# Designs tried in a protein design run: peptides against a protein of PDB entry 3J47. Part 122

Target 1, 121 residues: chain A of PDB entry 3J47
Amino acid sequence: IRLTNQLKSLKGLQSKLKDVVEYLDKVINKELPINHTILGKLQDVFNLLPNLGTPDDDEIDVENHDRINISNNLQKALTVKTNDELMVIYISNLVRSIIAFDDLIENKIQNKKIQEQRVKD
Target 2, 26 residues: chain B of PDB entry 3J47
Amino acid sequence: NAQYHLLVKQGDGLLTKLQKYGAAVR

## One batch from the design tools (peptide; made by RFdiffusion4, then SolubleMPNN)

Design b2_p27_6_s1 (from b2_p27_6, 12 letters changed)
Fold by OpenDDE base, seed 1:
Structure b2_p27_6_s1 (fold): chain B 121 residues (1-121), chain C 26 residues (1-26), chain A 27 residues (1-27)
Amino acid sequence: as target 1 above (121 residues)
Amino acid sequence: as target 2 above (26 residues)
Amino acid sequence: LEKEREELRKEIEEFLKKLKEFEEKLK
């Protein structure tokens, strides 16, 4: 049961990861603002990852300890990967903010030039 | 990790340049 | 001012390119 659930969760994460990347591509292309709902769903998946690694307390077999360690390592690796994705999203927001500020600065320069021309006339 | 840190550092550099530019336009 | 703006724009474009490469690596 655990391996099938882990594979299903991994497949779900992989699908969601693909959706996030597709969303990030749209964000990079300035087509869409960040959908906080996608970010929230990633966080939810991340918060569910610890619960998928908790043994139901009823199967203490010593052979499961190596599987638990592998599961914990995989969970940590997925945690790092998810964090890296969230950071890419954050950086994409930062870049959008930078571009928006650059446009605002340009508009301010243009307005200043127009005012200086009107004072010379 | 290293590529990520480089990307972050580049973003911070851009932000700093943008702030300087914004101050020069004011 | 104009030159500094163009340098900033160019650096933004380079940053966006690296961001895309990083995103593709996360796929």
Scores: peptide ipSAE 0.413, ipTM 0.842, DockQ to the pose 0.641
Fold by OpenDDE base, seed 5:
Structure b2_p27_6_s1 (fold): chain B 121 residues (1-121), chain C 26 residues (1-26), chain A 27 residues (1-27)
Amino acid sequence: as target 1 above (121 residues)
Amino acid sequence: as target 2 above (26 residues)
Amino acid sequence: LEKEREELRKEIEEFLKKLKEFEEKLK
């Protein structure tokens, strides 16, 4: 039961990671705004990942240890991948903020030039 | 990792230039 | 001012290009 739940959660995470990559593509292409709800759900899944890899100490056979290690390595690899994706989202937001601020500065310069011209006339 | 750190450093450089530009326009 | 703005724009474009290259590696 626990291993099946870990595998299901891992598949769910992998699906969400694909959704995040697709979302990142749309964000980079300026097609969509960032969905903070998706980001929050991914963070929640990440906070649960360390707990999915802790067998509570009591009696599970040595044969399951290799499958648990493979599952934990796959979970860790997916954790790293999703963290990298979240960082790309963060950087994309930073860039968008930089562009928006540059446009604001330009608008302020233009408005100042228009005011200076009106005082000279 | 290395490519990520390079991207972060470039973003920080841009932010710093943008702040200076904003101060010069004020 | 205008030269500094144009330099900032070029650096933004280069950063966006590298961001896209990083995204393609995550796919």
Scores: peptide ipSAE 0.405, ipTM 0.839, DockQ to the pose 0.666
Fold by OpenDDE base, seed 2:
Structure b2_p27_6_s1 (fold): chain B 121 residues (1-121), chain C 26 residues (1-26), chain A 27 residues (1-27)
Amino acid sequence: as target 1 above (121 residues)
Amino acid sequence: as target 2 above (26 residues)
Amino acid sequence: LEKEREELRKEIEEFLKKLKEFEEKLK
C-alpha cells in the first residue's frame, strides 16, 4: 500500500512536470498565450530550487547569446541531478518497505511456530 | 547509468526472493 | 526457510551498501 502510493505520486509528479514542459514549449512557439498563474507557480518552484543560475557578478563580458546555452546546460544538469536524487530516495523507500515486509514475514513464522507448540502442549 | 541499472536489477532480484519467501510462509 | 531468509538478508545488506555508495557519488 505505502509503496504503491509513493510510486503513484512520483508518476503523477512526472506527468505534471511533462505537461508543464509541453505547455512551456507551446508558449515559446507562440501557439498559446502566456499563463501568468502557471508561470508564477513555476517561478515559485525555481525560487525553492537553489538559485543555480546567478554566476557571481565578477565579470561583465558582453556576449548575450552564450548565456542561454550555459543556463540551459546548467538547468539540464541540475534537472538530471535532482532526478537521480529523487530516484535514490525512491529506491531507499523501496528497500525500507522490503525490510519491513521481511520482518513481518518473520513475525508471522514465529507466531505460527508458537501456535503449533501450544497445540502440542 | 550502468550503476543505476545494476541497482535496479538487484532490487528486482530481492523483490522476487521476498515474494517466494512470502508464498512459502502462507 | 531459514537459509533462504539469511540469503535475502545478505542481499538486502549488499544492496543498501551499493545504494549508499551511489548517494555519496551524487553529492
Scores: peptide ipSAE 0.352, ipTM 0.824, DockQ to the pose 0.732
Fold by OpenDDE base, seed 3:
Structure b2_p27_6_s1 (fold): chain B 121 residues (1-121), chain C 26 residues (1-26), chain A 27 residues (1-27)
Amino acid sequence: as target 1 above (121 residues)
Amino acid sequence: as target 2 above (26 residues)
Amino acid sequence: LEKEREELRKEIEEFLKKLKEFEEKLK
C-alpha cells in the first residue's frame, strides 16, 4: 500500500510539474495570465510531501530505512526543481513588469511630445 | 543554480536601466 | 534615450530566451 501511494504521488507530482512547465511556456508567450491556483496546489503538494514522510508509528523493519532515505532525497530533488520553477514564474513576472514600465515610459514621452507640439501651434 | 543566478542578475540590470530611463524621461 | 531603450529591449529578449531554455530543461 505505501509504495503504491508513493508511486501515485510521484506520478501526480511529475504530471503537475509538466503542467507548471507548460503553463510557464504559455506565460512566457503571453498566451495566459498567471494561474495562482496552480501555484497554490503546488505549495499544497509541497506542504503534504513532508507529511507523507512522517512515519505513523507502526513496525520496525530495518530494510525500510534505505527506501525512506531514497524517498527523502527524491523529495528534496523535487523540492529544488519546484523552487526553480517558482523562480522562473517570478522572473517571468519581473520581465512583464519591466515591459509594462517601458510601455508607460514610452506613453509619457509621446504625451510630452504632443504637449510640446500644442504649445508651438 | 548558476544559470538561475545569472538570470536574476540580468533582471536586476534591466530594472536598474529602466529606473534610469524613467528618471531621464521625468 | 532611444538607444538606451533599444539596449533594454535586447536584454529583455535575451532574458526571455534563457528563461525558455531553463523551462525546457524542467520538462
Scores: peptide ipSAE 0.410, ipTM 0.844, DockQ to the pose 0.625

Design b2_p27_6_s2 (from b2_p27_6, 12 letters changed)
Fold by OpenDDE base, seed 2:
Structure b2_p27_6_s2 (fold): chain B 121 residues (1-121), chain C 26 residues (1-26), chain A 27 residues (1-27)
Amino acid sequence: as target 1 above (121 residues)
Amino acid sequence: as target 2 above (26 residues)
Amino acid sequence: LEEQREELRKEIEKFLEELKKFEEELK
């Protein structure tokens, strides 16, 4: 039950992140107006993320075309890293659930041994 | 990628052993 | 039964150690 709920929550988060990316692509393509509330929440998420890549201000000299490709590559790298971190968290929670189940099995064995002793006395 | 697949495979092995142990305790 | 439990415990410990290594590679 707990593990299934965590997996469902993680899948729900992944779906919402995909919906946000699809929305941003539509805004970039001018198919939809900019929603300031969605952008504000995205900015809050990016501000809570450790600042991965302010390029050090030491090379202001390559044309405005490279900024979009660098931003897309950084966003992709950030998305991959975030996905990998979420996978580590998921697996860690899986392991905790396995350990808790092992402890439950042990407690059941001990209780069974105690009952068998009480029947022999 | 390869390390992740190895980790998932080990986790599946653990789950299988845990299921066998839980069946032996019933 | 106890031998199977101890084997499971050893595999859990190995898996936890590999998880820590993977977490450190992501930092």
Scores: peptide ipSAE 0.347, ipTM 0.822, DockQ to the pose 0.749
Fold by OpenDDE base, seed 5:
Structure b2_p27_6_s2 (fold): chain B 121 residues (1-121), chain C 26 residues (1-26), chain A 27 residues (1-27)
Amino acid sequence: as target 1 above (121 residues)
Amino acid sequence: as target 2 above (26 residues)
Amino acid sequence: LEEQREELRKEIEKFLEELKKFEEELK
């Protein structure tokens, strides 16, 4: 049961990671705004990942230790990958904010020039 | 890791230039 | 002012290109 749940959660995480990559593509291409709900769900999955690798301390045979280690390594690798994707989303948001602020500054300069011209006329 | 840190540094450089530009326009 | 703006634009373009490369590595 635990291994099946870990595998299902891992597949779910992998699917969500693909959804995030696809979402990042759309954000980079300026096709879509950032979905904070997707980001929050990914963070929740991340906070659950450490708990998916904790064996509750009760008697499961030494033969499962290698499978648990492989599962934990795969979970850790997916954790790193998802973190990197979240970082790309964050940077993409930062860039968008920078561009929007540059446009705001330009609009302010133009408005100031128009006002100065009206005072000279 | 290294590529990420490079991207962050480039973003910080952009932010700094943007702040200077905003101050010059004020 | 205009020179500083153009410099900022060029740096934004470079940063966007590096973001695109990083995204392709994550696929």
Scores: peptide ipSAE 0.389, ipTM 0.834, DockQ to the pose 0.670
Fold by OpenDDE base, seed 1:
Structure b2_p27_6_s2 (fold): chain B 121 residues (1-121), chain C 26 residues (1-26), chain A 27 residues (1-27)
Amino acid sequence: as target 1 above (121 residues)
Amino acid sequence: as target 2 above (26 residues)
Amino acid sequence: LEEQREELRKEIEKFLEELKKFEEELK
């Protein structure tokens, strides 16, 4: 049961990761604002990862300890990976903010030039 | 890790340049 | 001013390209 759940979760994560990447591509292309719902769903997946690694308390076999350590290492690796993805999303937001500020600054310069021309006429 | 830190450092550089530019436009 | 703006634009473009590469590595 655990391996099948891990594989299902991994497949779900992989699918979600693909969706996040496709979303990031749209964000890079300036087509969409960040959907906080995608971020929330990634966080939910993370919050579910600890629960997927909790043994149901009823199978104490010593062979499970290595599997638990592997599961914890995989969970940590997945945690790092999704943290990296969240950071890419954050940076993409930062870049969008920078571009928007650049456009605002340009608009301010243009407005200032127009005012200076009107004072000279 | 290293590529991420490089990317963050470049973003910070951009932000700093943007701030300087915004101050020069005031 | 204009030169600084163009420099900023070029740096934004470079940053976007690096971000895209990082996104591709995460796929």
Scores: peptide ipSAE 0.392, ipTM 0.833, DockQ to the pose 0.648
Fold by OpenDDE base, seed 3:
Structure b2_p27_6_s2 (fold): chain B 121 residues (1-121), chain C 26 residues (1-26), chain A 27 residues (1-27)
Amino acid sequence: as target 1 above (121 residues)
Amino acid sequence: as target 2 above (26 residues)
Amino acid sequence: LEEQREELRKEIEKFLEELKKFEEELK
């Protein structure tokens, strides 16, 4: 039962990671706005991942320790990979803000030129 | 890590240029 | 002013290309 749940959680995380990457492609291509629901679900998965590693206290078998350490290393690697994805989202938002500010500056320049023309006429 | 830090530095450079441009348009 | 804007645009384009590469490495 535990191994099947870990495999299901891993497949769910892999699918979610793929969905985040696909979402980032759409964000870079300006096809979609930021989906806060994807971020929230990802945070929920991360809050649940440490809890999937809490041993409910029942049954000492020494052979499971190596599998738990491999699972923890994989969870840590997945946590790092998702942190990198969240960083890509943050950076993409920063770029959007920069573009929006450039457009605002251009609009201000145009408005100033229009006012200077109206004062010369 | 290294690629990420490069991307962050490039973003900070862009913000600095944008701030200078915004100050020159004022 | 226009030169600074064009420089900012070129840096945005480079940054978007690096973001795309990073996203492709994550797939």
Scores: peptide ipSAE 0.392, ipTM 0.839, DockQ to the pose 0.634

Design b2_p27_6_s3 (from b2_p27_6, 10 letters changed)
Fold by OpenDDE base, seed 1:
Structure b2_p27_6_s3 (fold): chain B 121 residues (1-121), chain C 26 residues (1-26), chain A 27 residues (1-27)
Amino acid sequence: as target 1 above (121 residues)
Amino acid sequence: as target 2 above (26 residues)
Amino acid sequence: LEEMREELRKLIREFLEQLEKFKEELE
Protein backbone atom coordinates (compact mmCIF):
# COMPACT_ATOMS: atom_id res chain seq x y z
CA ILE B 1 0.00 0.00 0.00
CA ARG B 2 2.60 2.68 1.00
CA LEU B 3 4.97 1.87 -1.90
CA THR B 4 2.06 1.89 -4.37
CA ASN B 5 0.97 5.28 -3.02
CA GLN B 6 4.54 6.61 -3.39
CA LEU B 7 4.69 5.34 -6.98
CA LYS B 8 1.27 6.88 -7.66
CA SER B 9 2.42 10.16 -6.11
CA LEU B 10 5.58 10.07 -8.25
CA LYS B 11 3.51 9.41 -11.39
CA GLY B 12 1.16 12.19 -10.30
CA LEU B 13 4.11 14.52 -9.86
CA GLN B 14 5.48 13.55 -13.28
CA SER B 15 2.05 14.23 -14.79
CA LYS B 16 1.84 17.57 -12.99
CA LEU B 17 5.32 18.41 -14.23
CA LYS B 18 4.20 17.73 -17.78
CA ASP B 19 1.10 19.87 -17.16
CA VAL B 20 3.33 22.66 -15.83
CA VAL B 21 5.54 22.42 -18.93
CA GLU B 22 2.49 22.48 -21.21
CA TYR B 23 1.16 25.41 -19.21
CA LEU B 24 4.49 27.23 -19.55
CA ASP B 25 4.38 26.73 -23.33
CA LYS B 26 0.89 28.23 -23.41
CA VAL B 27 2.06 31.14 -21.24
CA ILE B 28 5.09 31.71 -23.52
CA ASN B 29 2.77 31.58 -26.54
CA LYS B 30 0.49 34.14 -24.77
CA GLU B 31 -2.43 31.67 -25.07
CA LEU B 32 -3.03 31.64 -21.31
CA PRO B 33 -2.30 33.96 -18.39
CA ILE B 34 -0.14 32.70 -15.52
CA ASN B 35 -2.38 30.34 -13.55
CA HIS B 36 -1.60 31.17 -9.97
CA THR B 37 -3.62 28.10 -8.95
CA ILE B 38 -1.19 25.73 -10.72
CA LEU B 39 1.76 27.58 -9.19
CA GLY B 40 0.07 27.48 -5.78
CA LYS B 41 -0.55 23.73 -6.09
CA LEU B 42 3.07 23.19 -7.14
CA GLN B 43 4.25 25.25 -4.16
CA ASP B 44 1.94 23.26 -1.89
CA VAL B 45 3.45 20.02 -3.20
CA PHE B 46 6.91 21.51 -2.69
CA ASN B 47 6.08 22.58 0.85
CA LEU B 48 4.58 19.16 1.64
CA LEU B 49 7.63 17.27 0.30
CA PRO B 50 10.16 18.73 2.80
CA ASN B 51 7.68 18.10 5.61
CA LEU B 52 7.39 14.43 4.56
CA GLY B 53 11.19 13.97 4.86
CA THR B 54 11.76 15.25 8.36
CA PRO B 55 11.01 12.13 10.31
CA ASP B 56 11.77 13.34 13.80
CA ASP B 57 15.00 11.63 15.02
CA ASP B 58 12.93 9.33 17.28
CA GLU B 59 14.36 5.78 17.61
CA ILE B 60 13.95 3.94 14.29
CA ASP B 61 14.95 0.25 14.30
CA VAL B 62 17.77 -0.91 11.93
CA GLU B 63 15.30 -2.52 9.46
CA ASN B 64 13.77 0.91 8.71
CA HIS B 65 17.13 2.58 7.88
CA ASP B 66 17.11 1.37 4.26
CA ARG B 67 13.50 2.52 3.79
CA ILE B 68 14.32 5.93 5.25
CA ASN B 69 17.38 6.32 3.01
CA ILE B 70 15.30 5.39 -0.07
CA SER B 71 12.56 7.81 1.04
CA ASN B 72 15.11 10.59 1.64
CA ASN B 73 16.77 9.95 -1.74
CA LEU B 74 13.38 9.99 -3.45
CA GLN B 75 12.45 13.18 -1.63
CA LYS B 76 15.79 14.79 -2.58
CA ALA B 77 15.28 13.73 -6.19
CA LEU B 78 11.73 15.12 -6.12
CA THR B 79 12.95 18.32 -4.45
CA VAL B 80 15.65 18.77 -7.13
CA LYS B 81 13.12 18.06 -9.88
CA THR B 82 10.61 20.47 -8.34
CA ASN B 83 13.33 23.10 -7.98
CA ASP B 84 14.18 22.65 -11.67
CA GLU B 85 10.49 23.01 -12.54
CA LEU B 86 10.13 26.15 -10.45
CA MET B 87 13.29 27.40 -12.09
CA VAL B 88 11.86 26.81 -15.58
CA ILE B 89 8.72 28.67 -14.49
CA TYR B 90 10.83 31.51 -13.14
CA ILE B 91 12.87 31.72 -16.36
CA SER B 92 9.72 31.62 -18.48
CA ASN B 93 8.27 34.47 -16.46
CA LEU B 94 11.53 36.35 -16.89
CA VAL B 95 11.40 35.82 -20.68
CA ARG B 96 7.78 37.00 -20.73
CA SER B 97 8.75 40.10 -18.77
CA ILE B 98 11.59 40.74 -21.22
CA ILE B 99 9.26 40.39 -24.23
CA ALA B 100 6.69 42.66 -22.58
CA PHE B 101 9.41 45.22 -21.90
CA ASP B 102 10.60 45.04 -25.54
CA ASP B 103 7.00 45.63 -26.66
CA LEU B 104 6.76 48.58 -24.26
CA ILE B 105 9.96 50.08 -25.67
CA GLU B 106 8.63 49.60 -29.21
CA ASN B 107 5.37 51.31 -28.28
CA LYS B 108 7.33 54.19 -26.76
CA ILE B 109 9.40 54.58 -29.94
CA GLN B 110 6.26 54.54 -32.08
CA ASN B 111 4.60 57.09 -29.82
CA LYS B 112 7.66 59.36 -30.12
CA LYS B 113 7.58 59.02 -33.91
CA ILE B 114 3.85 59.90 -33.96
CA GLN B 115 4.50 62.98 -31.79
CA GLU B 116 7.37 64.10 -34.05
CA GLN B 117 5.09 63.76 -37.08
CA ARG B 118 2.35 65.81 -35.36
CA VAL B 119 4.84 68.61 -34.63
CA LYS B 120 5.85 68.73 -38.33
CA ASP B 121 2.23 68.98 -39.50
CA ASN C 1 23.23 22.10 -14.34
CA ALA C 2 25.50 23.30 -17.19
CA GLN C 3 22.62 23.95 -19.64
CA TYR C 4 20.75 25.76 -16.88
CA HIS C 5 23.73 28.01 -16.16
CA LEU C 6 24.06 28.71 -19.89
CA LEU C 7 20.35 29.57 -20.09
CA VAL C 8 20.64 31.88 -17.07
CA LYS C 9 23.73 33.53 -18.55
CA GLN C 10 21.91 34.16 -21.84
CA GLY C 11 18.90 35.51 -19.93
CA ASP C 12 21.20 37.88 -18.04
CA GLY C 13 22.77 39.01 -21.31
CA LEU C 14 19.33 39.65 -22.77
CA LEU C 15 18.24 41.54 -19.65
CA THR C 16 21.37 43.70 -19.85
CA LYS C 17 20.68 44.55 -23.52
CA LEU C 18 17.07 45.27 -22.66
CA GLN C 19 18.16 47.62 -19.88
CA LYS C 20 20.49 49.45 -22.29
CA TYR C 21 17.66 49.75 -24.79
CA GLY C 22 15.29 51.01 -22.09
CA ALA C 23 17.86 53.60 -21.04
CA ALA C 24 18.36 54.75 -24.67
CA VAL C 25 14.58 55.19 -25.16
CA ARG C 26 14.12 57.04 -21.83
CA LEU A 1 18.17 51.61 -32.12
CA GLU A 2 16.93 49.21 -34.82
CA GLU A 3 20.18 47.19 -34.65
CA MET A 4 19.82 46.85 -30.87
CA ARG A 5 16.21 45.72 -31.36
CA GLU A 6 17.24 43.07 -33.87
CA GLU A 7 20.00 41.85 -31.53
CA LEU A 8 17.45 41.69 -28.71
CA ARG A 9 15.08 39.67 -30.93
CA LYS A 10 17.96 37.32 -31.80
CA LEU A 11 18.82 36.81 -28.12
CA ILE A 12 15.14 36.17 -27.30
CA ARG A 13 15.00 33.51 -30.05
CA GLU A 14 18.21 31.87 -28.80
CA PHE A 15 16.90 31.91 -25.23
CA LEU A 16 13.56 30.39 -26.28
CA GLU A 17 15.42 27.64 -28.16
CA GLN A 18 17.46 26.83 -25.05
CA LEU A 19 14.30 26.86 -22.94
CA GLU A 20 12.75 24.33 -25.33
CA LYS A 21 15.84 22.08 -25.07
CA PHE A 22 15.69 22.30 -21.29
CA LYS A 23 11.98 21.42 -21.42
CA GLU A 24 12.77 18.33 -23.51
CA GLU A 25 15.33 17.24 -20.87
CA LEU A 26 12.71 17.64 -18.10
CA GLU A 27 10.16 15.50 -19.94
Scores: peptide ipSAE 0.362, ipTM 0.862, DockQ to the pose 0.654; fails the geometry check
Fold by OpenDDE base, seed 3:
Structure b2_p27_6_s3 (fold): chain B 121 residues (1-121), chain C 26 residues (1-26), chain A 27 residues (1-27)
Amino acid sequence: as target 1 above (121 residues)
Amino acid sequence: as target 2 above (26 residues)
Amino acid sequence: LEEMREELRKLIREFLEQLEKFKEELE
């Protein structure tokens, strides 16, 4: 049961990682707006990942501690990797805001030039 | 980590330049 | 003003290139 759950979580994480990458591509290509729902679901999965490592309180066998430590290190590494992906999404949003602000500044410059021409005519 | 911090620093530099540009267009 | 805008565009391009490299590492 635990190995099957770990494989399912790993496959789910790999699929989600791929979805985030595909989303980032669509974001870079301006094909899609930021899906806050995907980000929220990712955060929920990450809040649940530490809880997937909470053993239900059944049976002390000392040989499982090394597997739990490897699982916790993998979960921590995966949490860091996803934090980095969320950061890439955040930075992509920052770049979009910067581009939009540059366009607003250009529009303001153009509007000012049009007003200066209308005052000279 | 290092590539990420570099990317963040570049973003902050860009934001600072954008703020200067916005102030010059006011 | 236009020079500063071109520098901003250059920094955006460099940032997008770094994002693409980071994406390739995640695939």
Scores: peptide ipSAE 0.377, ipTM 0.863, DockQ to the pose 0.563; fails the geometry check
Fold by OpenDDE base, seed 2:
Structure b2_p27_6_s3 (fold): chain B 121 residues (1-121), chain C 26 residues (1-26), chain A 27 residues (1-27)
Amino acid sequence: as target 1 above (121 residues)
Amino acid sequence: as target 2 above (26 residues)
Amino acid sequence: LEEMREELRKLIREFLEQLEKFKEELE
């Protein structure tokens, strides 16, 4: 039950993240107007992430065309890192759930052995 | 991508083994 | 009962070994 609920929650998070990416792609393609509330929440998520490298402020010199490519590359790098972090969290939770299940099984075996001893006495 | 799918497939295999074990202890 | 316990321990060991290989692939 608990493991199934965690897996369902993770699948729900993955679906929501996909919906956010699809929304961002539509905004980039100018198919939808920029929703400031969604962008603000995404910015809050990125600000709660450890600052993944401000590109060193040492090259303030190439034209306005590169700012969009740098923003897209940074967003892609941030998305990849966020995916890797979510993967590590998922694996860690899976491992914890396995250990807890192994302990539950050992406890059940011990309880069964205690019951068999009580029937023999 | 390919490494991630391999990783997920291995995790699913482990979960299936865990479920089989939980059924054997019932 | 003891046979079932040993089968369980074997399955856990095989699982931990698969997790370790997976960790090595992530590094």
Scores: peptide ipSAE 0.312, ipTM 0.844, DockQ to the pose 0.254; fails the geometry check
Fold by OpenDDE base, seed 4:
Structure b2_p27_6_s3 (fold): chain B 121 residues (1-121), chain C 26 residues (1-26), chain A 27 residues (1-27)
Amino acid sequence: as target 1 above (121 residues)
Amino acid sequence: as target 2 above (26 residues)
Amino acid sequence: LEEMREELRKLIREFLEQLEKFKEELE
């Protein structure tokens, strides 16, 4: 029961992650408009990440346009890093689900062998 | 990006196989 | 029953081989 529920939850998470990736790909390819609600939720996830990007910029007045580009590059680098971390977590959870499924299969095989032996005795 | 999408697609393929096996064991 | 078990073992082996290939692609 517990393992089956964890597998179901992980399958649901994976399906939802796939839907998010497919949505992001369609947005990047300009096939779909940016959904503000999905973007807002992604922004909330990024805002819950520690702000790794206060450089001690105690130095001086470079025009507002270059600061926006640097902030966008840092946000892109943080987005890539976060995507890599989320990917590692996703793979790790996938591998754990596989191992747990293999154990469940082995347990079912053993239980069937025990029942077959009890019917022969 | 492309390598990431390939890796996610491979992971989804593995999950789909896992689901088929889970249905066969029921 | 034993045939279904051997098919299941074969499918698990094929899946583990795909995981190993995926691990090699990650390294």
Scores: peptide ipSAE 0.306, ipTM 0.846, DockQ to the pose 0.116

Design b2_p27_6_s4 (from b2_p27_6, 10 letters changed)
Fold by OpenDDE base, seed 2:
Parts: C-alpha cells; sequence; structure tokens
Structure b2_p27_6_s4 (fold): chain B 121 residues (1-121), chain C 26 residues (1-26), chain A 27 residues (1-27)
C-alpha cells in the first residue's frame, strides 16, 4: 500500500513536470500566451530550489548571452542530480518495504510451524 | 545511466523472488 | 523454502550494497 502510493505520487509528479515543460516550450515558441499563474508557481518552485545561479559578484565582464547557456546547463545538471537523489530515496523505500515483507513472511512461516506443532501435541 | 539500469533490474528480480516466496508460504 | 529465503536475503544484501555505492557517487 505505502509503496504503491509513493510510486503513484512520483509518477503523478513526473507527469505534471512533463506537462509544465511542454507548456513552457509552447510559450517559448509563441504558440500559447504566457500564463502568469503557471509562471508564478514555477517561480515558487525555483525559489524553493537553492539559488545555484548567482555566481558571486566577482567581475562584471559584459557578455549577456553566455550567461543564459551556463545558467541553463547548471539548472539542468541540478535537475538531473535532484532527480537521481529522489530516485535513490524511492529505491531505498522500495528495499525497506521488501525487507519488511520478507520479515512478515518469515513470521507467518514460524507461526504456522508453531500451530502445526501444537496440533501434534 | 548503466548503473541505474542495473539497479532497477536487480530490484525487479528481488520483487519477483519475493512474490514467488510469498505464494509458496500461502 | 528455507534455501529460497536465504537466497532472497543474500540478493537483498547485494542490492543494498550497490545502492550505498550509488548514493556515495551522488554525494
Amino acid sequence: as target 1 above (121 residues)
Amino acid sequence: as target 2 above (26 residues)
Amino acid sequence: LEKEREELRKEIEEFLEKLEEFKKKLE
């Protein structure tokens, strides 16, 4: 039950994130108008993400075009790292559930053996 | 990527064995 | 039954070890 709910929640989150990316791509391509509510929620998500995109204010060298690519690469690397971390947490919870189920099976076998002994006595 | 796919395959193998064991105990 | 259980335990331990190695690479 708990694992199935976690897997369902993760799949739901992944689907929603995909829908957001597809929406952003359509907005960038000018196929759809910017929805301020979606953009605001996305900004809230990015504000809750550690701001890994302020290089310390050491040296204003003026090339405003390469900053977008470096920020996008860092953000992509961080998104991948965060996804990998969430996946490790998910797998760890899966393993814990497997162990708990193995222990439950063993307890059931032991209880069955004890009952069979009591019926023979 | 490759290490991840290996880990997922091992997890699936464990789940399958666990299901078989749970069926044999019933 | 007991042999199958011991095999399952051994595979769980090997899986946990690999998970810990993977975690160390992400840190």
Scores: peptide ipSAE 0.352, ipTM 0.828, DockQ to the pose 0.717
Fold by OpenDDE base, seed 3:
Structure b2_p27_6_s4 (fold): chain B 121 residues (1-121), chain C 26 residues (1-26), chain A 27 residues (1-27)
Amino acid sequence: as target 1 above (121 residues)
Amino acid sequence: as target 2 above (26 residues)
Amino acid sequence: LEKEREELRKEIEEFLEKLEEFKKKLE
């Protein structure tokens, strides 16, 4: 039962990671706005990941410790990978804000030129 | 890590240039 | 002013390219 749940959680995380990457592609291509629901669900998965590693206190079998350490290292690696993906989202939003401010500055320059022309006529 | 920190530094540089440009257009 | 804007645009393009490369490493 535990191995099947870990495999299901890993498949769910892999699918979610793929969805985040696909979302990032659509966001870079300006096809979609930021989906806060994907971020919230990802945060929920991360809050649940430490809890998936809490041993319910039933049964000392020493042979499972190496598998638990490998699982914890994989969870840590996945946590780092998802942090990097969240950072890519943050950076993409920063770039969009920069572009939007550049467009606002250009619009202000154009409006100022139009006003200066109207005062000369 | 290193590539990420480089990207963040480049983003901060762009923001600083954008702020200077916005101040020069005022 | 226009030269500074063009420099900002080039740096944005280079940043987007590096972001796409980073994304390809995460796939």
Scores: peptide ipSAE 0.403, ipTM 0.847, DockQ to the pose 0.644; fails the geometry check
Fold by OpenDDE base, seed 5:
Structure b2_p27_6_s4 (fold): chain B 121 residues (1-121), chain C 26 residues (1-26), chain A 27 residues (1-27)
Amino acid sequence: as target 1 above (121 residues)
Amino acid sequence: as target 2 above (26 residues)
Amino acid sequence: LEKEREELRKEIEEFLEKLEEFKKKLE
């Protein structure tokens, strides 16, 4: 049961990671705004990942220790991968904000030049 | 990690330049 | 002002290129 749930959660996480990458691609291509709900759901999945590897302290034999370590390493690797993806989202948003602010500054400069020209006429 | 930190530092540099430019246009 | 703007644009373009390279490594 635990291994099946971990595998299902892993597949779910992998699917969500793919959805996030696809979302990142759309954000980079300026096709879609950031979906904060997807980001929040990913964070929730990640906050649950450490808990998926916590053995409840009930007597389960020494043979499962290697499987738990493999599961924890896989969870850690997935956590790192999604953290990297979240960071790419953050950077992409920062870049978009920078571009939008540059355009705003340019528009302000142009408006100021137009006003100065109208005062000289 | 290292490439990520480099990207973040470059983004911060751009943001700082953009803030200075915005202040000069004000 | 215009020179500073053009420098900022070039740095944005370079940053976008590096972002695309980083994206390709995550795929």
Scores: peptide ipSAE 0.405, ipTM 0.841, DockQ to the pose 0.675
Fold by OpenDDE base, seed 1:
Structure b2_p27_6_s4 (fold): chain B 121 residues (1-121), chain C 26 residues (1-26), chain A 27 residues (1-27)
Amino acid sequence: as target 1 above (121 residues)
Amino acid sequence: as target 2 above (26 residues)
Amino acid sequence: LEKEREELRKEIEEFLEKLEEFKKKLE
């Protein structure tokens, strides 16, 4: 029962990972807008990956250990890259917000000047 | 890393200036 | 006020340029 549930969970994870890759490819190709919620969840998954790779099992053959280390290093590198990309997106959104606030401030100044002119007439 | 921290610091500076400007316009 | 706004705009433009350069390094 436990092993069957683990295999089912792993298969579900693999399917979800495939869907994420397909989504990322569509985003890279600019076919779909960046979904911040998906990216945030992906970031959370990647931040949890270092905890998923604690082999408490002393029986994994040395050849598999190199593949696992390469995979973990690649996952870590992909995590860093994804985090950096998310930060660029965050900063870009921050700048857009700053520009929008500057425009709002300018509009307020213009409106105030128009009101001051109307009071002088 | 260093360029990223510099970029973040510049963004924070801009945000602070924007807040001051917004307060002066009120 | 106007001078401070123009300085802020200039700093935003410089920040955007650096952000685009940083983005190009990540691509």
Scores: peptide ipSAE 0.369, ipTM 0.833, DockQ to the pose 0.756

